# Ledger of designs, part 65: peptides against a protein of PDB entry 4QMF

Target 1, 175 residues: chain A of PDB entry 4QMF
Amino acid sequence: ESSFMTLFPKYRESYLKTIWNDVTRALDKHNIACVLDLVEGSMTVKTTRKTYDPAIILKARDLIKLLARSVPFPQAVKILQDDMACDVIKIGNFVTNKERFVKRRQRLVGPNGNTLKALELLTKCYILVQGNTVSAMGPFKGLKEVRRVVEDCMKNIHPIYHIKELMIKRELAKR

## One batch from the design tools (peptide; made by RFdiffusion4, then SolubleMPNN)

Design b2_p17_1_s1 (from b2_p17_1, 7 letters changed)
Fold by OpenDDE base, seed 1:
Parts: C-alpha cells; structure tokens; sequence
Structure b2_p17_1_s1 (fold): chain B 175 residues (1-175), chain A 17 residues (1-17)
C-alpha cells in the first residue's frame, strides 16, 4: 500500500472542510482512502486492499496537491480522469523584490483576468494564479506552454510574445 | 512595458471574443 500527504495553508481549512465529503466520495469510487487532518493541516490519500488501478493513487496525490493550492473541487477532481494532467509552478523564487514580484504576477493575470483567460483558451488548460504558485490542468502539450509563459513572465519576458506565438499556431491549426 | 501591457490586454480581448 502507498500513501501521499500534502500540507495546506490555514486559510484553506474552511473550504476543505466543506468539500471533504465530496472528495471522499470521489475517491471511494476508486477505493482510495483519504484523511483530512485539521490539527496538522494536511490531506492524505492511500491505497486500500480494494484498490484495483495502481496508477490512480498518483492522481489522488495530484488531487490533494491541487486542492492545497486553492483549486476548487469541481475543477480539481477532473485530475482523476485519464486524459487530464496537472502542473504546479512555483513562481515565488524568481524575484526577490516583492513589488516586482507582484507586478509580474499581475501582468500574467492581466486586467479582469483577460490575459490568463486568453492563455487558457490558447493552451486548452485551466490556470489558477494563487500566492506563490500557478496551478494548471490540461493536456501535456498545453501544460508545457503554460509553464514556459509563466516562468518567462517571472523572468521579465513579457507574455505578449508567447501569446502572439500561440495565436499563430492556433491559426495554422485551423487551416 | 506599459505599452506592451495595453497591447496584450487588447489582444487578449480579441482572443476571447
């Protein structure tokens, strides 16, 4: 039997408590056990004797990782699907200056979240910017593109260059 | 950079339309 644990920040506790029955139900379908520890501030998933698919535990691991990073349950639970992958991109270490960090992070999101929504559309991914991480869900190709744009943005490479490139690729694919 | 920000927002809106 295998198990994985993920810590979550205190501000996430109330939400996780609210949806944990849904998490349990979703994982029960795959005979994966789960535990929410409010004292430690952790989520744990583990295989059981009835777990048939050994690979599902890795998806369960990813599920709790996504939940810890503020991805809402209706979106995060999609990770249990075979065709869905995810990535958690750490963005907090690229810039030491807090104001510069905030500026670059905001540039990635854009006014009214338009930049991020556009990037989601172009890459066919879900993307959530929260704190010092960016969580993404989607196809592997799209995830690679998202990571490139996100990291480059934090390295002061403006997202517009990547967006234009992705637009060209999209137009070519429609032909 | 500010000009690029404005251009990016415009482009994003076009993509979303």
Amino acid sequence: as target 1 above (175 residues)
Amino acid sequence: EEELDEELDKLSQEILA
Scores: peptide ipSAE 0.736, ipTM 0.966, DockQ to the pose 0.978
Fold by OpenDDE base, seed 3:
Structure b2_p17_1_s1 (fold): chain B 175 residues (1-175), chain A 17 residues (1-17)
Amino acid sequence: as target 1 above (175 residues)
Amino acid sequence: EEELDEELDKLSQEILA
């Protein structure tokens, strides 16, 4: 049997409690067991003897990883779909200066979240910037693009250059 | 790069329109 565990921060506890029945139901469809440990602050997923597809446990692992990073359940649960991939990009280690970190992270989001929404549209991904991580869900190609933009932004490469590039690609794809 | 920030926001709005 295969199992995976992820820790979650305390501020996430109340939400996870409210949606855990939904998590359980979603995973039950695949015969994956799950446990929410409020004492430890952890989520665990595990294969059972009834698990048909051994690969689904990896998606379950990704599910709890996304949930731990504040992705809401209705979005996170989509990871169980065959055509959906995800990426959790750690952005906290690119810059040691707090102010510079905040500035670059905010640049990625943009006023009213416009930059992030534009990036989502261009890459066909869902993107959530939370704390020291960026969670993304979508096609593999889009995820690669997201990671590049995110990491480069944290390296002080302005997102506008990538956005323009993606716009060009989008226009070409419409032909 | 405040000028680029403003340009990026403008561009983003165009994309979202």
Scores: peptide ipSAE 0.731, ipTM 0.965, DockQ to the pose 0.967
Fold by OpenDDE base, seed 5:
Structure b2_p17_1_s1 (fold): chain B 175 residues (1-175), chain A 17 residues (1-17)
Amino acid sequence: as target 1 above (175 residues)
Amino acid sequence: EEELDEELDKLSQEILA
């Protein structure tokens, strides 16, 4: 049997309580057991004797990881699909200056979230910027691109250069 | 950098249109 556990911050407790029945139901379809521990502030997933696909536990692990980082359930649960991957990018340690961190994080999002939405479109990914992490879901190729843009942005490489590059690649792919 | 921010926003809007 395989088991994975992730901790979640206190501010997520209320939401996780609300959707946990849905989590349980989604995982039950794969015979994966799950536990929400409100005292410890943790989520656990584990295989059972009836788990058919042993690899699904890894997706379940990713599910609780995403939920812990504020990804809403309707989006996070898509990780259970075979064609869906995810990445949680830690951005909080690239810059020590708080103001600089906030500025670079905001640059990644852009006015009205336009930059982030554009990046989502170009990479075919879902992207959520929350606190000190960026959560992304999508194809592996797209995820690699997202991580590059995100980390470079935090390293003070303006996203415009990557966006232009992705646009060119997109145009080439249409031909 | 402010100029790049503005350009990026315009470009983003174009992508989303």
Scores: peptide ipSAE 0.733, ipTM 0.966, DockQ to the pose 0.980
Fold by OpenDDE base, seed 2:
Structure b2_p17_1_s1 (fold): chain B 175 residues (1-175), chain A 17 residues (1-17)
Amino acid sequence: as target 1 above (175 residues)
Amino acid sequence: EEELDEELDKLSQEILA
């Protein structure tokens, strides 16, 4: 049997407790077992003898990974769909200077979150910037684009160049 | 680049409109 565990930060505990029954129910549909350990601060998913699709455990792994990174359950649970992929992008190591890090992260989000929302639309992805990670969900092609924009932004490559490129691609796709 | 930031925001708003 396969099992995966992820740790979650303390500030997520209350939320995870609230939605864990929903997590259990969602995973039960696939005969995946799950455990929330409040002492350790971990989530675990595991296959059972009744697990039909062996690949679903990987999606379950991704589910708890997303939940640990502050993605809300109604969004995170979509990872269990066959056509949905995700990515958790670590952004904390690109810049050593705290002030510079904050500035670049904010640039990625933009005023009122406009930049991030625009990027979501262009890539057909969900994107959440939280702490030192960016969580994204969507089609594989879109996820690759998101990672590129995010990492380049942290490397001081302004997002505008990528946004313009994506805009052009979007317009071409409408034809 | 502050100018690029402003331009990006404007562009983003256009995308979202």
Scores: peptide ipSAE 0.736, ipTM 0.966, DockQ to the pose 0.963

Design b2_p17_1_s2 (from b2_p17_1, 6 letters changed)
Fold by OpenDDE base, seed 2:
Structure b2_p17_1_s2 (fold): chain B 175 residues (1-175), chain A 17 residues (1-17)
Amino acid sequence: as target 1 above (175 residues)
Amino acid sequence: EEELDEELNKLSEEILS
């Protein structure tokens, strides 16, 4: 049997406790077992003898990964859908200077989150910036675009260039 | 680049409108 475990930060404990029954129910539909370990601070998913789709365990792995990175359950659970992919982008190591890191991360988000929302729309992705990671969910093509924008932003390449490019692509796609 | 930040925000608002 296949099993995957993900650690979660302490500040997520309360929330995870609250939604864990929902997690269990969602995974039960696929005969995937799950365990929330509050002592260790971990989530585990595992196949069972009744697991029909062997690939679903990978999606379950992604589910707990997303939950650990502050993605809310109603959004994270969508990862179990066949057409949904995700990416967790580590952004904390691109910049050594904390102040510079904060500035670039804020630039990615933009005033009132406008930049991020625009990026979500253009890529058809969900995007959450939390701490040292950016979590994204959506089509594979969109995810690749998100990662490019995010990483480039942390590398001091202004998001505006990518946004303009994506806008053009969007307009072309409408035709 | 502050100027680019402002432009990006305007562009973002346009996209979201």
Scores: peptide ipSAE 0.718, ipTM 0.963, DockQ to the pose 0.967
Fold by OpenDDE base, seed 3:
Structure b2_p17_1_s2 (fold): chain B 175 residues (1-175), chain A 17 residues (1-17)
Amino acid sequence: as target 1 above (175 residues)
Amino acid sequence: EEELDEELNKLSEEILS
């Protein structure tokens, strides 16, 4: 039997409590067991004797990882689909200066989240910027593009260059 | 660069329109 655990911050506890029955139901379809430990502040997923596909446990692992980083359940649960992948990009270690970090992170998001939404559309991904991480869900190709834009932004490469490139690629794909 | 930020915002709005 395989088991994976992830910790979550206290501010996430209330939300996780409210949706945990839904998590359980979603994982039950795949015969994956799950536990929410409010004392430790952890989520655990485990295979059972009834688990048919052993690979689904890896998706379950990704599910709780996404939930721990503030991805809402209706979006996070899509990770259980065969065609859906995810990536958690750590952005907190690129810049030591707090002000510089905040500035670059905000540049990635943009006014009213427009930059991020545009990037989501161009890459066909879901993207959430939370704290020191960026969570993304979508096709592998799109995820690769997201990681490049995110990391380069934190390295002070302006997202506009990548956005323009992606726009060109999009136009070419329509033909 | 603020100029690029403004341009990016305009471009993003175009993409989302």
Scores: peptide ipSAE 0.711, ipTM 0.962, DockQ to the pose 0.970
Fold by OpenDDE base, seed 1:
Structure b2_p17_1_s2 (fold): chain B 175 residues (1-175), chain A 17 residues (1-17)
Amino acid sequence: as target 1 above (175 residues)
Amino acid sequence: EEELDEELNKLSEEILS
């Protein structure tokens, strides 16, 4: 038997309550049990005697991790697919100055989210910037690229250099 | 850096087109 728990912030409670039946239904397909604890503010996933694939519990762990970080359910549930991986990048510790943090985070997103959307396209990833974390979903190669761009941006390395590099790689891959 | 921000935005729009 395997079990994993994650805490979620208070502002996420209302949404999680709304979609929890959908979470339960999605995990039931894999015979994974789940619990939403509103008192503690936690989500738990657990294998059952009927769990066929022992590896699915790790994906269930990732699911609740993503949900805790504000990823919408229709996107987060895709983590249960074999071809989907995820990463939660902590960005809050790179800069102590709040204004500098906000500026660098906004630079990563760009006006109208254009920079982030471009990065999503180039890496074939889903990317969500929320609070002190960046959640990403996609292929491992793309996830590594996302993490590099995100962390470097917080280290004051402008995203444009990475975007240009990714563009070149994309063009070279076309045939 | 503001110049790079503007350039990045233009580049991003191009990528998304």
Scores: peptide ipSAE 0.716, ipTM 0.963, DockQ to the pose 0.978
Fold by OpenDDE base, seed 5:
Structure b2_p17_1_s2 (fold): chain B 175 residues (1-175), chain A 17 residues (1-17)
Amino acid sequence: as target 1 above (175 residues)
Amino acid sequence: EEELDEELNKLSEEILS
């Protein structure tokens, strides 16, 4: 038996309640049990005697991790697919100054979210900036690129340098 | 930095077009 638990902030409670039946149904297909504990503020996933692929529990773990970090269910549930990976990047500890943190986080997003959308396209990833974390979903190669851009941005390396690099790589891949 | 921000936005729009 394998089990994983993650805590979620109180502001996510209402949303998680609304989608938990969908979570249960998605995990039932893999014979993974799940529990939403509103008192503790936690989500738990667990293998059962009928779990065929024991590795799916790791994906279930990632699912609840993503949900806890405000990724919407329709996107988060894609983690159960074999070709999908994820990463939760903690960005809150790179800068102690609040104003500097906000500025760098906003730079990562860009006006109208254009920078983030461009990064999503270049890396073939989904990216969500929420609070002190950046959640990303996609291929491992893309995820590595996302983490580099995100962390460097918080380290005051402007995203433009990485975006240009990714553009060049994309052009080379087309040939 | 402001200049780089503007350049990045233009570049992003190009990528998204």
Scores: peptide ipSAE 0.713, ipTM 0.962, DockQ to the pose 0.983

Design b2_p17_1_s3 (from b2_p17_1, 6 letters changed)
Fold by OpenDDE base, seed 5:
Structure b2_p17_1_s3 (fold): chain B 175 residues (1-175), chain A 17 residues (1-17)
Amino acid sequence: as target 1 above (175 residues)
Amino acid sequence: EEELDKELEKLSEEILK
């Protein structure tokens, strides 16, 4: 039997309560059990004797990880698909100065979120910037690109350099 | 820095067009 647990912040409690029946239903299809513990503030997923695919528990682990980081359920549940991977990038420890952190995080998002949307398109990923983490979902290749851009941005490397590179790669792929 | 921000915005708009 395999089990994984993820803690979630208090501000996510209300939302998680709202969607937990949907989580349960999605995991039931794979005979994965799940528990929402409101006292501890945790989500748990575990295999059962009826679990057929042993690898699905790892995807269930990723599901609760994404939910804990504010990814909405309709998007997070896509992690259960075979072709979908995810990454949770911790960005809060790259700089000690709060103002510098906020500035670099905002640069990653861009005005009206356009930088982030452009990055999503170029990498074929979903990307959510929330608090001290960036959650991404998509193909493995795209996820590697996202992590590079995100971490470099926090290291004060302007996203424009990576965006230009990705644009060139896209144009080459269209041929 | 601000110049790069402006350029990035223009590029982003083109990508999203």
Scores: peptide ipSAE 0.694, ipTM 0.961, DockQ to the pose 0.981
Fold by OpenDDE base, seed 1:
Order: structure tokens, then sequence, then C-alpha cells
Structure b2_p17_1_s3 (fold): chain B 175 residues (1-175), chain A 17 residues (1-17)
């Protein structure tokens, strides 16, 4: 039997408590057990003797990872679908200066989140920028594109270059 | 940089339209 555990920050505790029954119900459909430990600040998922698909535990692992990084449950639970993948991109170590970090992170999001929304549309991904991580969900190809844009942005490569490239690809695909 | 930011905003609005 397999088990995976992830820690979550204190500010997520109240939300996780609120939705944990929904998490349990979603995982019960796959006979995956789960535990919310409020003392340690952790979530655990584990297979049971009734788990039919051994691969579902890896998706359950990803579910709790996404929840720990502030992804809302209605979105995060989609990771249990066969056609859905995810990525958690750590962005906190690309820049040492805090002000520079904030500026580059904000550039990725854009005014009213429009840059991020545009990137979501172009890659067919869900993208959430929170703290020192960017969480993304979608097709594998789209996730690779998201990671490149995100990391390059933190390396001071302006997102506009990648956005233009993705736009061209989209237009070509319409034919 | 600021010029690119403005251009990106316009482009994003076009994509989302």
Amino acid sequence: as target 1 above (175 residues)
Amino acid sequence: EEELDKELEKLSEEILK
C-alpha cells in the first residue's frame, strides 16, 4: 500500500477544514483514504485494500499538493480525471531581491489578471499564482508552455514574446 | 519595459475578447 503526505501553511487551515468532507467523498469513490492533521498541518492520502486502480494514488497525491498551494477544491479535484495533469512551479529562488521578485510576479499576472487569463486561454490551462509558487492544471503540452513562460518571466524575459508565439500557434491551429 | 507592459495589456485584451 502507498501513502503520500504534504504540509500546508497555517493560513489554509480554515479552508481545508471546510472542504475536507468533500475531499473525503471524492477520494472515497476511488477507495483512497485521506487524513487531515491540524496539529502537524498536513494532509495524507493512502491506498486501501479496496483500491482498484493503483495509479489513482498519484493523482490523489497531486490533489493534496494543489490544495496546499491554495488551489480551490472545485478546480483541484479535476486532477482525478484521466485527461488532467498538473504542475507546481517554484518561483521564489529566481530573484534574491524581494522588490524585483514582486515586480516580475506581477508582470506575469498583469493588470486585472489579464496576462494570466490570456496565458490560460492560449495553453488551455488553469493557472494560479500564489506566494512563491505557480500552480497549473491542464494538458501536458500546455503545462510545458506555462512553465517556460513563468520561469522565463522570473528570469526577466518579458512574457510578451511567449504570448505572441502562442498566438501564432493558435491562429495556425484554426486552419 | 513599461512599453512592453502596455503592449502586452493590449494584446491580452485582444486575446480575451
Scores: peptide ipSAE 0.700, ipTM 0.963, DockQ to the pose 0.980
Fold by OpenDDE base, seed 3:
Structure b2_p17_1_s3 (fold): chain B 175 residues (1-175), chain A 17 residues (1-17)
Amino acid sequence: as target 1 above (175 residues)
Amino acid sequence: EEELDKELEKLSEEILK
């Protein structure tokens, strides 16, 4: 039997407590067991003797990973769908200067989150910027594009160049 | 790159319409 555990920040505890019954119910459909440990601050998922699809445990692993990174449950639970993939992009190690980091991260998000929303639309992905990570959910093609834009932004390549490129690609795909 | 920021905002707004 397979088991995966992830730690979560203390500030997520209250939220995770409120939605854990929903997590349990969602995973029960796949006969995946789960445990919320408030003392350790961890979430665990594991296969059971009744688990039919052994691959679903990997999606369960991704679920708790996403939840730990502040992705809301209604969005995170979609990872259990066959056509949904995810990526957690670490952005905190690209820039040593904190102010520079904040500026580049804010550039990625944009005013009122419009840049991020535009990127979501162009890549058909969900994207959440939280702390030192960017969580994304969607098709592999879109996820690859998101990672490129995110990492390049942190490397001081302005997102506008990628956004323009994605816009062109979208227009070409319409016909 | 303030000018690029402004341009990106305009472009984003256009995309979201």
Scores: peptide ipSAE 0.695, ipTM 0.962, DockQ to the pose 0.971
Fold by OpenDDE base, seed 2:
Structure b2_p17_1_s3 (fold): chain B 175 residues (1-175), chain A 17 residues (1-17)
Amino acid sequence: as target 1 above (175 residues)
Amino acid sequence: EEELDKELEKLSEEILK
């Protein structure tokens, strides 16, 4: 038997309550049990005797991790697909100065979120910037690219260099 | 940096078209 637990912030409680039946139903298809603990503020997933593929528990772990970081359920549940991977990038420790942190995080997002949307398109990933974390879902290669851009941005390497590179690479790949 | 920000915005808009 395998189990994983993740804590979620208080502001996420209301949403998680509303979608937990959907979470349960999605995991039931794989015979994975789940528990929402509102007192502790935690989500737990566990294998059962009927779990056919033990590896699916790792995907379930990722699911609750994503949900805890404000990823909407309709997107997060895609992690249960075999070809889908995810990454939660901690960005809060790269800069000690709060103002500098906010500036660099905003640079990553861009006006109207256009920088982030462009990055999503180029990497074929879903990307959500929330608080001190960036959540991403997609192919492994794309996720690696996202992490590079995100971390470099927080290290004061302007995203434009990576965006240009990715744009060129994708255009060449279409030929 | 501000100039790069402007350029990035233009590039992003182009990508999203």
Scores: peptide ipSAE 0.702, ipTM 0.963, DockQ to the pose 0.938

Design b2_p17_1_s4 (from b2_p17_1, 7 letters changed)
Fold by OpenDDE base, seed 5:
Structure b2_p17_1_s4 (fold): chain B 175 residues (1-175), chain A 17 residues (1-17)
Amino acid sequence: as target 1 above (175 residues)
Amino acid sequence: EEKLDEELNKLSEEILA
């Protein structure tokens, strides 16, 4: 049997309590057991004797990872689909200066979230910027592109260069 | 930097249109 556990911050407790029955139901379909520990502030997933696909536990692991990082359940649960992957990108350690960090993070999001939405479209990914992490869900190729843009942005490489590159690639793919 | 930000926003809007 395999088991994975992730911690979640206190501010997520209320939400996780609200959706945990839905989490349980989703995982039950795959015979994966799960536990929400409010004292420790943790989520656990584990295989059971009835788990048919041993690989599904890895997706369950990713599910709780995403939930811990503020991804809403209706989106996070899509990780259980075979064609869906995810990435949690830690951005908090690229810049020590708080003001610079905030500025670069905001640059990634853009006015009205336009930059992020454009990046989502170009990479066919879902992207959530929250605190010191960026959570992304989508195809592996898209995820690699997202990580590149995100990390480079935090390294003071303006997203416009990557967006232009992705646009060119998109146009080439249409032909 | 500000110029690039503006250009990026315009480009993003174009992509989203």
Scores: peptide ipSAE 0.719, ipTM 0.964, DockQ to the pose 0.981
Fold by OpenDDE base, seed 1:
Structure b2_p17_1_s4 (fold): chain B 175 residues (1-175), chain A 17 residues (1-17)
Amino acid sequence: as target 1 above (175 residues)
Amino acid sequence: EEKLDEELNKLSEEILA
């Protein structure tokens, strides 16, 4: 039997408590056990004797990882699907200056979230920017593109260059 | 950079339309 644990920030506790029955039900379908520890502030997933697919535990691991990073349950639970992958990109270490960090993070999001939504559309990914991490879900190709744009943005490479490139690729694919 | 920000926003709106 294998198990995985992830810690979550205190501000996430109330939400996790609210949806934990849904998490349990979703994982029960795969005979994966789960525990929410409010004292430690952790989530744990574990295989059982009835777990048939050994690979599902890795997806369960990813599920709690995504939930810890503020991804809503209805979106995060999609990670249990075979065709869905995810990535958690740490963005907090690229810049030491807090104001510069905030500026670059905001540039990635854009006014009304337009930049992020456009990037989601172009890469066929879900993307959530929260705190010092960016969570993404989608196809591997799209995830690689998202990571490139996100990290480059934090390295002061403006997202517009990547967006233009992705637009060209999209147009070519429609032909 | 500010010009690029504005251009990016415009481009994003076009993509989302």
Scores: peptide ipSAE 0.720, ipTM 0.965, DockQ to the pose 0.980
Fold by OpenDDE base, seed 2:
Structure b2_p17_1_s4 (fold): chain B 175 residues (1-175), chain A 17 residues (1-17)
Amino acid sequence: as target 1 above (175 residues)
Amino acid sequence: EEKLDEELNKLSEEILA
């Protein structure tokens, strides 16, 4: 049997408690067992003898990973769909200076979140910037684009260049 | 960079419109 565990920060505890029955129900459909350990601060998913698709455990792993990174359940649970992929991008190590980090992270988000929303639209992804991570969900191609933009932004490559490129690609795809 | 930020915001708004 396969099992995966992820830790979650303390501030997520109350939320996870609230939605855990929903998590359980969603995973039960695939005969995946799950455990929320409030003492350790962990989530665990595991296959059972009744698990039909062995690959679903990997999606379950991703589900708890996303939940730990503050992705809300209604969005995170979509990872269980066959056509949905995700990525958790660590952005905290690109810059040592905190002020510079904050500035670049904010640049990625943009005023009123416009930059991020635009990026979501262009890549057909969901994107959440939280702390030192960026969580993304969507098609594989879109995820690759998101990671590129995010990491480059943290490397002080302005997102505008990528956004323009994606805009062109989008327009071409409409034809 | 500030100019690029402004341009990016305008562009983003256009995308979202």
Scores: peptide ipSAE 0.722, ipTM 0.965, DockQ to the pose 0.970
Fold by OpenDDE base, seed 3:
Structure b2_p17_1_s4 (fold): chain B 175 residues (1-175), chain A 17 residues (1-17)
Amino acid sequence: as target 1 above (175 residues)
Amino acid sequence: EEKLDEELNKLSEEILA
């Protein structure tokens, strides 16, 4: 049997507690067991003898990983779909200066979240910037693009260059 | 870089329109 565990921060506890029945129900459909440990602050997923598809445990692992990074359940649960992939991009280690980190992270989001929303549209991904991580869900190609934009932004490469590139690609795809 | 920020925002709004 395979199992995976992820820790979550305290501020996430109340939310996870409220949606855990939904998590359980979603995973039960795949015969994946799950446990929410409020004392340790952890989520665990595990295969059972009834688990048919051994690969689904990896998606379950990704599910709890996304939930731990503040992705809401209605979005995170989509990871269980065959055509959905995800990526959790750690952005906290690119810059040591706090102010510079905040500035670059904010640049990625943009005023009213416009930059992020535009990036979501161009890559056909869901993107959430939270703390020191960026969570993304979508097609593999889109995820690769998201990671590039995110990491480059943290490396002080302005997102506008990538956005323009993606716009060109989008226009070409419409033909 | 503020100029680029403004341009990016404008471009983003166009994309979202």
Scores: peptide ipSAE 0.718, ipTM 0.964, DockQ to the pose 0.971

